# Ledger of designs, part 141: peptides against a protein of PDB entry 5YCA

Target 1, 132 residues: chain A of PDB entry 5YCA
Amino acid sequence: RSLPAERNPLYKDDTLDHTPLIPKCRAQVIEFPDGPATFVRLKCTNPESKVPHFLMRMAKDSSISATSMFRSAFPKATQEEEDLEMRWIRDNLNPIEDKRVAGLWVPPADALALAKDYSMTPFINALLEASS

## One batch from the design tools (peptide; made by RFdiffusion4, then SolubleMPNN)

Design b2_p30_5_s2 (from b2_p30_5, 14 letters changed)
Fold by OpenDDE base, seed 4:
Structure b2_p30_5_s2 (fold): chain B 132 residues (1-132), chain A 30 residues (1-30)
Amino acid sequence: as target 1 above (132 residues)
Amino acid sequence: MDAVVAELGEGIGYGTLTDEEIAALSAQVA
């Protein structure tokens, strides 16, 4: 597959220690029609544009929003590029479908695979380790 | 899926909503 050419400079170093990011995560309980669900989020701000994106995890099963990962990693990506990547994820990984939330969500192992591809490993590790 | 749930889900997944907006949407779908 072909990923967008320009990547968020926040993710220039995939080898950084993730532990300082853990306390920056925040848990939030959201009420849905069928009951409450807890999410964990990590605010990731592009250091050049100052535009923030929240990386999101479902606390219960640790599913991660691949859509938010992609949009954070590739701020200048077109909708076509996003659609192409989401189709690749559907074809090659193990995404889940949750009617309550938008975007494409993947299990932890898949999230870490994507994190390697997007150079986001420290951020996804922190998101997965944060308490809910 | 109703519009409120869709918007809430989008906000959660994409990080485009404020905490206040999420709370408001949550209240609407509850």
Scores: peptide ipSAE 0.066, ipTM 0.684, DockQ to the pose 0.665
Fold by OpenDDE base, seed 1:
Structure b2_p30_5_s2 (fold): chain B 132 residues (1-132), chain A 30 residues (1-30)
Amino acid sequence: as target 1 above (132 residues)
Amino acid sequence: MDAVVAELGEGIGYGTLTDEEIAALSAQVA
């Protein structure tokens, strides 16, 4: 598949130790019509543009928002490029549909696979290991 | 999907809302 050409410079090194990022994660309880759900988020700021994105995990099943990953990794991606990637995820990974939240969510193993593709491994590891 | 929930999700996930705004939206969803 084809990924966008320009990647967030925050993710220049996929081999960094993730442990310092764990304390930077934050948990938040969100109330939904069917009850509360806890999310864990990690604020990721593009060092050049200073634009932040939050990487998101559902605390209970550790599903990760692939959409948030993509948008953080590829800040200049077109909607067409995003749509193509989301279709690829649907065809090749195991996305989870959750009517409560926007975006395409994937289980931890798939998130880590995407993390390799997007050079985000330390950040996704931290997000997955953070307490809720 | 409820419009408020959708907006809340996008706000949290994409950094478009402050924590205070997220809390407010959460209260609306409840």
Scores: peptide ipSAE 0.061, ipTM 0.692, DockQ to the pose 0.551
Fold by OpenDDE base, seed 3:
Structure b2_p30_5_s2 (fold): chain B 132 residues (1-132), chain A 30 residues (1-30)
Amino acid sequence: as target 1 above (132 residues)
Amino acid sequence: MDAVVAELGEGIGYGTLTDEEIAALSAQVA
């Protein structure tokens, strides 16, 4: 696989304490045709561009959106680069298909593996520990 | 579109929800 060359400056240090990020997460109930589902989101703002991305967790099974992670980590990525990474995730990790939502979702262990690759470990730890 | 709805819609819409789902979210928040 080939990850994009430029990464969001927000993720320059993968060893930061994640504890201060926990209270910054927010839970939200979304209504779907088959009933409500709760999501937890963490607003991640690129310190240079000031453009925010929201990292997303399903409260019920703690699945994390790999798509949201990728788009936050690589703000200048092409669609082709994203497609390549999503194919790699399908082939090498254990993604979960949820017919209600878009994107590629992965279980917590896989999310943490991706977090190492994207230098997002503190943010994913906080997202996983936040209340719903 | 107010700031709260715009922020939630744009933030969540980064490949995690369909356009229709984003519209539904906007309706809930508005």
Scores: peptide ipSAE 0.041, ipTM 0.632, DockQ to the pose 0.164; fails the geometry check
Fold by OpenDDE base, seed 2:
Structure b2_p30_5_s2 (fold): chain B 132 residues (1-132), chain A 30 residues (1-30)
Amino acid sequence: as target 1 above (132 residues)
Amino acid sequence: MDAVVAELGEGIGYGTLTDEEIAALSAQVA
């Protein structure tokens, strides 16, 4: 598949140690009509544009928002490029769709596969290891 | 506006959280 040409410079090196990022993650409980759910968030700021983005994990099953990963990794991507990637994820990985939350979510193994493609491995490792 | 609420609002633009989720989070911060 073809990914957008320009990537967030925050993700220039996917071989960095992820452990310093673990304590930067934050857990948040959201009260839904059917009960509470906990999410883990990691703030990622583009060092050039200074625009932040939050990577998200559902604490219970460790699902990661692939949509948030893509948008953070490719700040200049078009909606068409995003749609194509989300379709690829649906066709090749094991995404879940939760009506309560926006975006396309994937299990940990799929998230790490995407992280390698997007050069986000340290950030996704940290997000997965963070406590909730 | 609280910094956390502002950041959550940006999250809506990234399609990660629903408006309902943001409202719930905002209520907790306020």
Scores: peptide ipSAE 0.104, ipTM 0.683, DockQ to the pose 0.163

Design b2_p30_5_s3 (from b2_p30_5, 12 letters changed)
Fold by OpenDDE base, seed 4:
Structure b2_p30_5_s3 (fold): chain B 132 residues (1-132), chain A 30 residues (1-30)
Amino acid sequence: as target 1 above (132 residues)
Amino acid sequence: MEEIVKELGEKIGYGTGTEEEIQELSKKVA
């Protein structure tokens, strides 16, 4: 597969210690028509554009939005590039779709595999380790 | 209502919504 050429400079160093990011995560209980669900969120601000994106985890099963990861990592990606990556995820990982939320959501092991590819390992480790 | 539900789901899944935005939308659909 071919990932987008430009990556968010926030993720320039995949070797950073993730522990300082853990307290930056926030749990949020969200009410849906069929009941509440808790999500854990991590604000990730692109240092060049100053535009924030949020990495999202479902607290119940620790699924992480691969779509949110991709969009955070590659802020200038085209829709075609995203579609190609999402198809790759469907073919090679174990994504789920939840009727309440958009995007592809992947289990922790798959999220960490994507994090390695996107140079987001510290951020995904923090998101997974944060309490809900 | 369905448009609000869709917007809520997108802001969560795409990671584009602030905590406040998501909370506001959630209140409208719950």
Scores: peptide ipSAE 0.785, ipTM 0.960, DockQ to the pose 0.941
Fold by OpenDDE base, seed 3:
Structure b2_p30_5_s3 (fold): chain B 132 residues (1-132), chain A 30 residues (1-30)
Amino acid sequence: as target 1 above (132 residues)
Amino acid sequence: MEEIVKELGEKIGYGTGTEEEIQELSKKVA
């Protein structure tokens, strides 16, 4: 498959140690109509645009928002490019659509597969290892 | 209320909401 040409400079080196990112993650209890749920979030700021984006994990089942990953990795992606990638995820991985939150959410193994493709491995490792 | 729930879900799932923004929206739907 083809991914967008320009990637967030934050993710230029996929080989960096992830451990310094773990304490940067934050757990947050969020109230929904059907009850509370805990999420773990990691703030990722594009060093060029200075626009922050948050990588999101559901604490209970460790599902990670693939949509948030894609948008963070490819800030200049078109809607068509996002749609194509989301279709690929549906066809090749095991995403879920949760009624409480938008986007496609994938289990840890799938998140790490995407992280490799998006050059986000340190960030996803940190997000998965962070306490909730 | 449905609009607030949708906004909350989008800020979480798309990763665009700050902790404070999400907390504020969350309190409205509880």
Scores: peptide ipSAE 0.785, ipTM 0.961, DockQ to the pose 0.946
Fold by OpenDDE base, seed 1:
Structure b2_p30_5_s3 (fold): chain B 132 residues (1-132), chain A 30 residues (1-30)
Amino acid sequence: as target 1 above (132 residues)
Amino acid sequence: MEEIVKELGEKIGYGTGTEEEIQELSKKVA
């Protein structure tokens, strides 16, 4: 696979301590047509563009939106690049497609694998450790 | 209603929605 060339400068250092990010996560109970579900969210602001994006975790099974990760990491990615990465995820990881929400969602181990590739490890660790 | 459900799902899954935006959409589909 070929990841986009330009990455969000927020993720310049994959080795930073994640613990200060844990209290920045927020749990949110969201009502859907078939009932409520809790999500944990982490606001990630691109320091250059000042545009925020949110990393999202399902509280119940700790699945994380790979799509939200990709779009946060690669704000200038083309649709073709995203499609290629999503196909790679389908072929190599264990994603789910939940009818309530868009994108591909992956279990914690897969999320951490992607985090390494996208240089987002501290943020995904914090998101996974946050309470719901 | 279907449009709101779709928008809600996209704002969550794509990570583009603020907490307030998602809350407001969620109220409409409850």
Scores: peptide ipSAE 0.786, ipTM 0.961, DockQ to the pose 0.954
Fold by OpenDDE base, seed 5:
Parts: sequence; C-alpha cells; structure tokens
Structure b2_p30_5_s3 (fold): chain B 132 residues (1-132), chain A 30 residues (1-30)
Amino acid sequence: as target 1 above (132 residues)
Amino acid sequence: MEEIVKELGEKIGYGTGTEEEIQELSKKVA
C-alpha cells in the first residue's frame, strides 16, 4: 500500500529507546453515558509545527486508536489518504469500532505492526507498557 | 447532548482532545 509522503519529523528514528516515554503517558478515567472507562494517553508534539497530538489506548483491552496513530504520523494527509489506509486496516488487520469513541481501534499486535509502518514503534511500545 | 457525546468520542478517537477538554466534555454527558 501507499502511505502519505510527508511524515511527522517526531518519528524520524524508529530505533530509539521507548523507556523514557513511559512516564510521559497519562491515565484518564472518562465518564460516558453508560459508565466510566480508563484510557492511557501520550502527548506527541510535532517539533516543527509545535502542534500536539495524542496517542490513545483503552486501558481495559489495550486497544489503540489506529486513526490517532495515522493522524499523528501524517499530519498533512488528505481525507482520501486516510480513508484508503483505514480501509486497508479493515481488510488486513483486526480493528474494532467502539460506540463510545470514533476511529478504528486495533489490538496491541496490530498496533505494533502499524507502528512499524508509520515509524513510531517507541511511542506505541511506551503507550502499551504504561500503567493504567 | 448527542452532539456533545459525538464530540467527546471524536476527541478521544482522533487524538485531538487535551485531558482538560475531554474531562470537561465528559462532565457534561455523564
């Protein structure tokens, strides 16, 4: 498949140690109409634009928002490019759609596969290892 | 109310919401 040409420079080095990122993750209990759910979040700031974006994990089953990953990795992607990638994820991975939250959410193994493709492995490893 | 719930879900799923923004929206729909 073809991914967007321009990638967030934050993810220039996929081989970095992820351990310093673990304490930067934050757990948040969010109240929904049908009850509370805990999410783990990691702030990722584009060093050029200084615009922050958050990588999101459901604490209970460790599902990670593939949509948030894509948007963080490819801040200049078109809606068409996103739609094509989300379709690829549906066809090749095991995403879920939760009624409470938008986007496609994938299990840890799939998240790490995407992380490799998007060059953001350290960030996803940290997000997965963070406590909730 | 439905629009607030949608906004909350989008800020979470798209990764665009700060902790404070999400907390504020959550308070409105709980």
Scores: peptide ipSAE 0.785, ipTM 0.960, DockQ to the pose 0.943

Design b2_p30_5_s4 (from b2_p30_5, 15 letters changed)
Fold by OpenDDE base, seed 5:
Structure b2_p30_5_s4 (fold): chain B 132 residues (1-132), chain A 30 residues (1-30)
Amino acid sequence: as target 1 above (132 residues)
Amino acid sequence: MAAVVEELGRGIGEGTLSDEEIAALSAKVA
């Protein structure tokens, strides 16, 4: 598959220690029509554009939004590029679709596989290890 | 209400909402 050419400069080094990012994660209880659910979120700011974006994890099953990962990693991606990647994820990984929230959500192992592809391993490790 | 629920769900999945924005939308849904 092909990924967008321009990547968020925040993810230029995939080998950095993730532990300093753990305390930057925030758990938030969100009320939905059918009841509350807890999400863990990590704010990621593009150092060039200064635009923040959040990586999202469901606390209950540790699923991570692949959509949030892609949007953060590739801020200039076209909708067509995103659609192609999401189709690839459906065909090659184990995503779930939750009726309450948008996007494709993948289990931890799949999230780490994507993180390697997107060069954002430290951020996903931190998000997975953060308390909820 | 339906529009608020959709906005909340979309923003969570896409990672585009701040903590405060999520809280505000969630309060409208509750």
Scores: peptide ipSAE 0.727, ipTM 0.942, DockQ to the pose 0.937; fails the geometry check
Fold by OpenDDE base, seed 4:
Structure b2_p30_5_s4 (fold): chain B 132 residues (1-132), chain A 30 residues (1-30)
Amino acid sequence: as target 1 above (132 residues)
Amino acid sequence: MAAVVEELGRGIGEGTLSDEEIAALSAKVA
């Protein structure tokens, strides 16, 4: 598969220690029509554009939004590039779709596989280890 | 209501909403 050419400079080093990022994560209880659900979020700000994106984890099953990862990693990606990657994820990983929230959500192992591809390993490790 | 629910769900999945924005939308949906 082909990933977008330009990556968020925040993710220039995939080998950084993730532990300083853990306390930056925030758990939030969100009320939906069918009841509450807790999400863990990590604010990731592009150091050049200063635009933040949030990496998202479902607290209950630790699923990570692959969509949020992709959007953060590739800020200049086209919708076509995103669609292509999401199709790849459907075909090669184990994503779930939740009726309450958009995007493809992948289990921790798959999230870490994507993190390696997107150079986001420290951030996904932190997101997975954060308390909910 | 449907539009608010959709906006909340989309923003969560895409990671585009602040804590405050999520809270505000959620309050309308609950």
Scores: peptide ipSAE 0.726, ipTM 0.942, DockQ to the pose 0.939
Fold by OpenDDE base, seed 3:
Structure b2_p30_5_s4 (fold): chain B 132 residues (1-132), chain A 30 residues (1-30)
Amino acid sequence: as target 1 above (132 residues)
Amino acid sequence: MAAVVEELGRGIGEGTLSDEEIAALSAKVA
């Protein structure tokens, strides 16, 4: 697979301690037509553009949005590059597609595998350890 | 209403909505 060439400079160091990021996560109960669901969110701001993206976790099963990860990691990616990566995820990991929300959502182990590829391990660890 | 539901679902999955934006959209869907 071919990942985008330019990565968010926020993720320049994949070895940083994740614990300071845990209290920055926020749980939010979101109402949907078929009932409420809780999500845990981590605001990740690109230090160059100052544009934030939110990493998203479903509280119930700890699934992480691979789409949110990709968008945060690769702010200049084309739609074609994203589609290619999402196809790779479907073929190589264990994603789910939830009827209420867009994107591919992967279990914690797969999220950490992607985090390694995207150089954002501390952020995904924090998101997974945060309370809901 | 369908458009609001779609916007909420897309924004959550893509990680593009603030807490306030999610709350506002969710209130319209409920």
Scores: peptide ipSAE 0.728, ipTM 0.942, DockQ to the pose 0.936; fails the geometry check
Fold by OpenDDE base, seed 1:
Structure b2_p30_5_s4 (fold): chain B 132 residues (1-132), chain A 30 residues (1-30)
Amino acid sequence: as target 1 above (132 residues)
Amino acid sequence: MAAVVEELGRGIGEGTLSDEEIAALSAKVA
C-alpha cells in the first residue's frame, strides 16, 4: 500500500489530546427520502490552505467515513491514489456502503486503525466520543 | 430531486458540505 506523499499539516502530531476537539463536533439530523439519519461531524481546517473539510460519523452505529478521512488527510491525492486506498480498505478492513451516502464507512476500530496510518488519532477519537 | 439526493449523499460521504449546505439540501429532500 502506498499513501500519498503530502499530508494535511493539521495532522502533524498524532499524540495531541483529543478532548478539546469534542465540543467542536456537531450532531445533525439529516432527512433522506427513506427517513432521517443523524450524523456527527467535525470541521477540520488545513492551516496552510485554510480550506475546511469535515470528518463524518454515522451516529447510529458509529461508522466513520474513510473517504472523508482520506480526503482530509491527503488534500493533493490523485483519484488513482484514493481508489487504491479504498480497495485496500475493502480488502483488509470491514467497510460498509450505505445507499444514502457516498464512500466507504468503517466501524470504530477500523477507523482508529486508519487514523493511526493517517496521523489523525486525536480527531477520530474526538469524533467517536462526541454525543449525538 | 434525484440530483439533489445524489449531491447530498456525495457531499456527506466525502465531507465537503457545511452545516448550512446540508440543511438546505436536506430540506429539499424532506
Scores: peptide ipSAE 0.728, ipTM 0.942, DockQ to the pose 0.935

Design b2_p30_6_s1 (from b2_p30_6, 11 letters changed)
Fold by OpenDDE base, seed 2:
Structure b2_p30_6_s1 (fold): chain B 132 residues (1-132), chain A 30 residues (1-30)
Amino acid sequence: as target 1 above (132 residues)
Amino acid sequence: MSLAEALDILMTKSEVDAETEKALAVLEES
């Protein structure tokens, strides 16, 4: 598949140690109609644009928002490029549908596969290891 | 500056909550 040409310079090095990022994650309980759910999030700021994006994990099953990953990794991507990638994820990975939250969510293994593709491995490892 | 240091921003709980809600809202628009 074809990914957007320009990537967030925050993700220049996929080999960085993720452990220092673990304490940067934050847990939050969100109230839904059917009850509370805990999310873990990591604020990632584009060093050029200074625009932040939050990487998101559901604490219960460790699902990661692929949508949040894509938007953080490819800040100049078109909507068409995002749609194409989300379709690819649906066709090739194991996305989970949760009607309570928007975006396309994937299990940890799929998130790590995407992280490799997006050069976000340290960030996703940290997000997965963070306490809820 | 390490990557961890670059991400070292202090936020209140209310700010974190607001930003999380904002992030979720953006996702809903997609």
Scores: peptide ipSAE 0.055, ipTM 0.658, DockQ to the pose 0.054
Fold by OpenDDE base, seed 3:
Structure b2_p30_6_s1 (fold): chain B 132 residues (1-132), chain A 30 residues (1-30)
Amino acid sequence: as target 1 above (132 residues)
Amino acid sequence: MSLAEALDILMTKSEVDAETEKALAVLEES
C-alpha cells in the first residue's frame, strides 16, 4: 500500500513518552437507540494548521477508529487515498463491524500496528491506557 | 452527522480540549 506523502507534523517523533497524555483523555457516554455506549477520546491538534482531530476508542471492547487515525495523520490525503487504506485494513487486519458508528474500527493490537505505520504510537498508547 | 463530527462540535470549547492541548505542548517540549 501507499500512504499519503504528507503527514501531520504532530507525529514527527514516534518515540515520545505517552504518559502525559493519559490523564488528558476523557470518557463520554453517547445514547444510541439500543442503549448507551461509552467512548474515550483524545484531541490531537495539527501544530501548523491548528485543526484538531479526535482519536476515538470504544470503552467496551477498546476498539479504535482507524478512520480517525488516518484523517489525523494525513491531513491532505485524498478520498481515494483514504479508501485505499481502509480497503487495506479490511484485507489485512481485523476490523470490527458496528453499524451504530461511522468509520472503520479495529481492535487494540491492530490499532497499535497502524499507529506504528502512521507514527502515532504515543497517542494510541495513551488512548488505550486511559480509564473509561 | 458522523459521531466524530458531533464530538468535534460538542468539545470545541471544553475544558478537556484545553487540557489536551497542554499535554501536547508538554510532549513537544520534552
Scores: peptide ipSAE 0.027, ipTM 0.536, DockQ to the pose 0.066; fails the geometry check
Fold by OpenDDE base, seed 4:
Structure b2_p30_6_s1 (fold): chain B 132 residues (1-132), chain A 30 residues (1-30)
Amino acid sequence: as target 1 above (132 residues)
Amino acid sequence: MSLAEALDILMTKSEVDAETEKALAVLEES
């Protein structure tokens, strides 16, 4: 597969210590027709454009929104590039199907694999380790 | 600067609450 050429400069170093990011995460309860669900969010701001994106985790099963990861990592990606990557994820990883939420969600192991590809490992580690 | 410093300021509880409706719009299908 081919990932977009321009990556968010926030993710220039994939080897940094993730522990300082853990307290930056925040839990949020969202009400759905079938009951409440807790999500953990990490606000990631592009240092050049100052545009924020939220990385999202479902607290109950630790699923991570791959869509949120991609959009944060590749701020200038086209819809076609996103669609191509989401198809690759669907064909090669283990996405979950939850009709309550938008985007493509993946289990922790897949999220970490994507994090390596997108150079955002510290952020995903912090998001996964944060309490809910 | 540290990785944490590259992010915005720490979100307060009130900020999280204020973004609840926005989060619903983003996450809720259809």
Scores: peptide ipSAE 0.037, ipTM 0.660, DockQ to the pose 0.052
Fold by OpenDDE base, seed 1:
Structure b2_p30_6_s1 (fold): chain B 132 residues (1-132), chain A 30 residues (1-30)
Amino acid sequence: as target 1 above (132 residues)
Amino acid sequence: MSLAEALDILMTKSEVDAETEKALAVLEES
């Protein structure tokens, strides 16, 4: 696969300690037709553009939005590049299908694999360890 | 509208945002 050439400078170092980010994650309850669901989110601001993106986790099963990761990691990606990556995820990982939510969601192990590829490991570790 | 975008709209500026940004700054300086 071909990832976008330019990555968010926020993710320049994949080895940083994630501990400070754990208590900074926040939970939010969202109402769906089949009942409420809790999500955990982490605000990640691009230091160059100052544009924030929110990394997203479903609290119940710890599924993480691969789409949110991709869009945060690659702020200048084209729609075609995103589509190609999402297809790769479908073909090579184990995404879940949830019609209630937008984007492509993956289990924790897959999220960590993507985090390594996108240089986002500290942020995804924090998101996974945060309480809901 | 993505879920992330929807949550962003629902969330107001708060101490949470400030603390998150501080944490990110600490990581960048590490």
Scores: peptide ipSAE 0.024, ipTM 0.533, DockQ to the pose 0.061

Design b2_p30_6_s2 (from b2_p30_6, 16 letters changed)
Fold by OpenDDE base, seed 1:
Structure b2_p30_6_s2 (fold): chain B 132 residues (1-132), chain A 30 residues (1-30)
Amino acid sequence: as target 1 above (132 residues)
Amino acid sequence: MSLAEALDILMTERKVNKETEEAMEVLESS
């Protein structure tokens, strides 16, 4: 697959300690037609553009939004590039099917695989370890 | 607002608009 050329400079170092990011995560309860669900989110701000994106985790099963990861990592990506990556994820990883939520969501192991590809490992580790 | 719009706001803090909703719906249905 071909990932976008330009990556968010926030993710310049994939080896940083993730523990300081854990307390920066926030839990939020969202009401759905079938009942409430808790999400954990981490605000990630591009240091150059100052545009924030929130990485998203479902608290219950620890699924991570691959869509949120991609959009944060590649702020200048085209819709076509996003579509291609989402198709790759469907074909090569184990995304979950949840009709309640938008975007493509993946289990923790797949999220960490994507994090390596996107240079986001500290942020995904923090998101996974945060309390809900 | 739609659920898709709300989720997009959670991810990006974007304002609710029709284009945002449509983009999220495409992802949900793909």
Scores: peptide ipSAE 0.036, ipTM 0.570, DockQ to the pose 0.098
Fold by OpenDDE base, seed 3:
Structure b2_p30_6_s2 (fold): chain B 132 residues (1-132), chain A 30 residues (1-30)
Amino acid sequence: as target 1 above (132 residues)
Amino acid sequence: MSLAEALDILMTERKVNKETEEAMEVLESS
């Protein structure tokens, strides 16, 4: 598949040590009709545009928002490019259906696969290892 | 609030505000 041409310069090096990013993650409890749920978020700021995006993890099952990953990685992507990638994820990975949350969410193994594609491995490792 | 707007707030705002939480709750109730 083809991904957007321009990637967030924050992700220029996929080989960086992820451990310094772990304490940068933050847990947040959100109240839902069926009870509280905890999310872990990691702030990722584009060093050029200064626009932040938060990578998102559900604390309970460690599902990761693929949508958050894509939007952070490809800040200039068109809606069409996003739609194409989300379809690819549906066709090739194992996204979960959770009616409580927006976007497309994937299990940890799939998130790491996407992280490799998007050059986000350190950030996803940190997000997955962070406490909640 | 639309689902897209709620997601944008989650992904770009430092804190999940009440409006975002309410939007997510509506989604859960659907």
Scores: peptide ipSAE 0.032, ipTM 0.616, DockQ to the pose 0.093; fails the geometry check
Fold by OpenDDE base, seed 4:
Structure b2_p30_6_s2 (fold): chain B 132 residues (1-132), chain A 30 residues (1-30)
Amino acid sequence: as target 1 above (132 residues)
Amino acid sequence: MSLAEALDILMTERKVNKETEEAMEVLESS
């Protein structure tokens, strides 16, 4: 597959220690009709554009929003590029089905696979290890 | 707004409080 050419400079080094990012995560409880659900968010600010994007995790099953990852990693991507990547994820990974949430969500192992592709492993590790 | 729009709002901090509240409402109503 082809990923967008320009990547968020925040993710220039995929080998950084993730532990300092853990306390940067924040939990948020959302009340759904079937009960409360907690989401963990990590604010990721592009150091050049200064535009923030939040990486998203569902606390209960640790599903990660692949959509949030893609948009953070490739802030200048077109909708077509995003759609192509999301289709690739559907075809090659194991996204979950949850009516309550928008975007494409994947289990932790898949999230880490994507993180490697997007050069954002430290951030996903931190998001997965953060308390909720 | 749509779930996609709600998620977009949650994924950024570039929206006003009113829009954030609306986004949360969309999520909660889904």
Scores: peptide ipSAE 0.032, ipTM 0.619, DockQ to the pose 0.131
Fold by OpenDDE base, seed 2:
Structure b2_p30_6_s2 (fold): chain B 132 residues (1-132), chain A 30 residues (1-30)
Amino acid sequence: as target 1 above (132 residues)
Amino acid sequence: MSLAEALDILMTERKVNKETEEAMEVLESS
């Protein structure tokens, strides 16, 4: 696959310590027709554009929104590029089917695989370790 | 709004407005 050419400068160094990011995560409860669900979100602000994106985790099973990761990592990606990546994820990883939520969600192991590809490892580690 | 637009709202900084509420509704019904 071919990822977008320009990546969010926030993710310059994939080897940074994730520990300082853990307390920056926040939990929120969302009410769905079948009951409440808790999500953990990490605010990731592009240092150049100053646009924040939230990386998202389902608290219950630690599924991570691949969509949120992609959009944060590639701020200038086209819809076509996103669609292509989401198809790749469906074909090569193990996305979770949840009709309640938008976007494509993947289990922790897959999220970390994507994090490596997107240079987001510290952020995904923090998101996964944060309490809910 | 579209599912993609709703997701965009939720994945960016939240605003206290009708659009945020609509985004949540779309997400919950997707």
Scores: peptide ipSAE 0.030, ipTM 0.606, DockQ to the pose 0.112; fails the geometry check

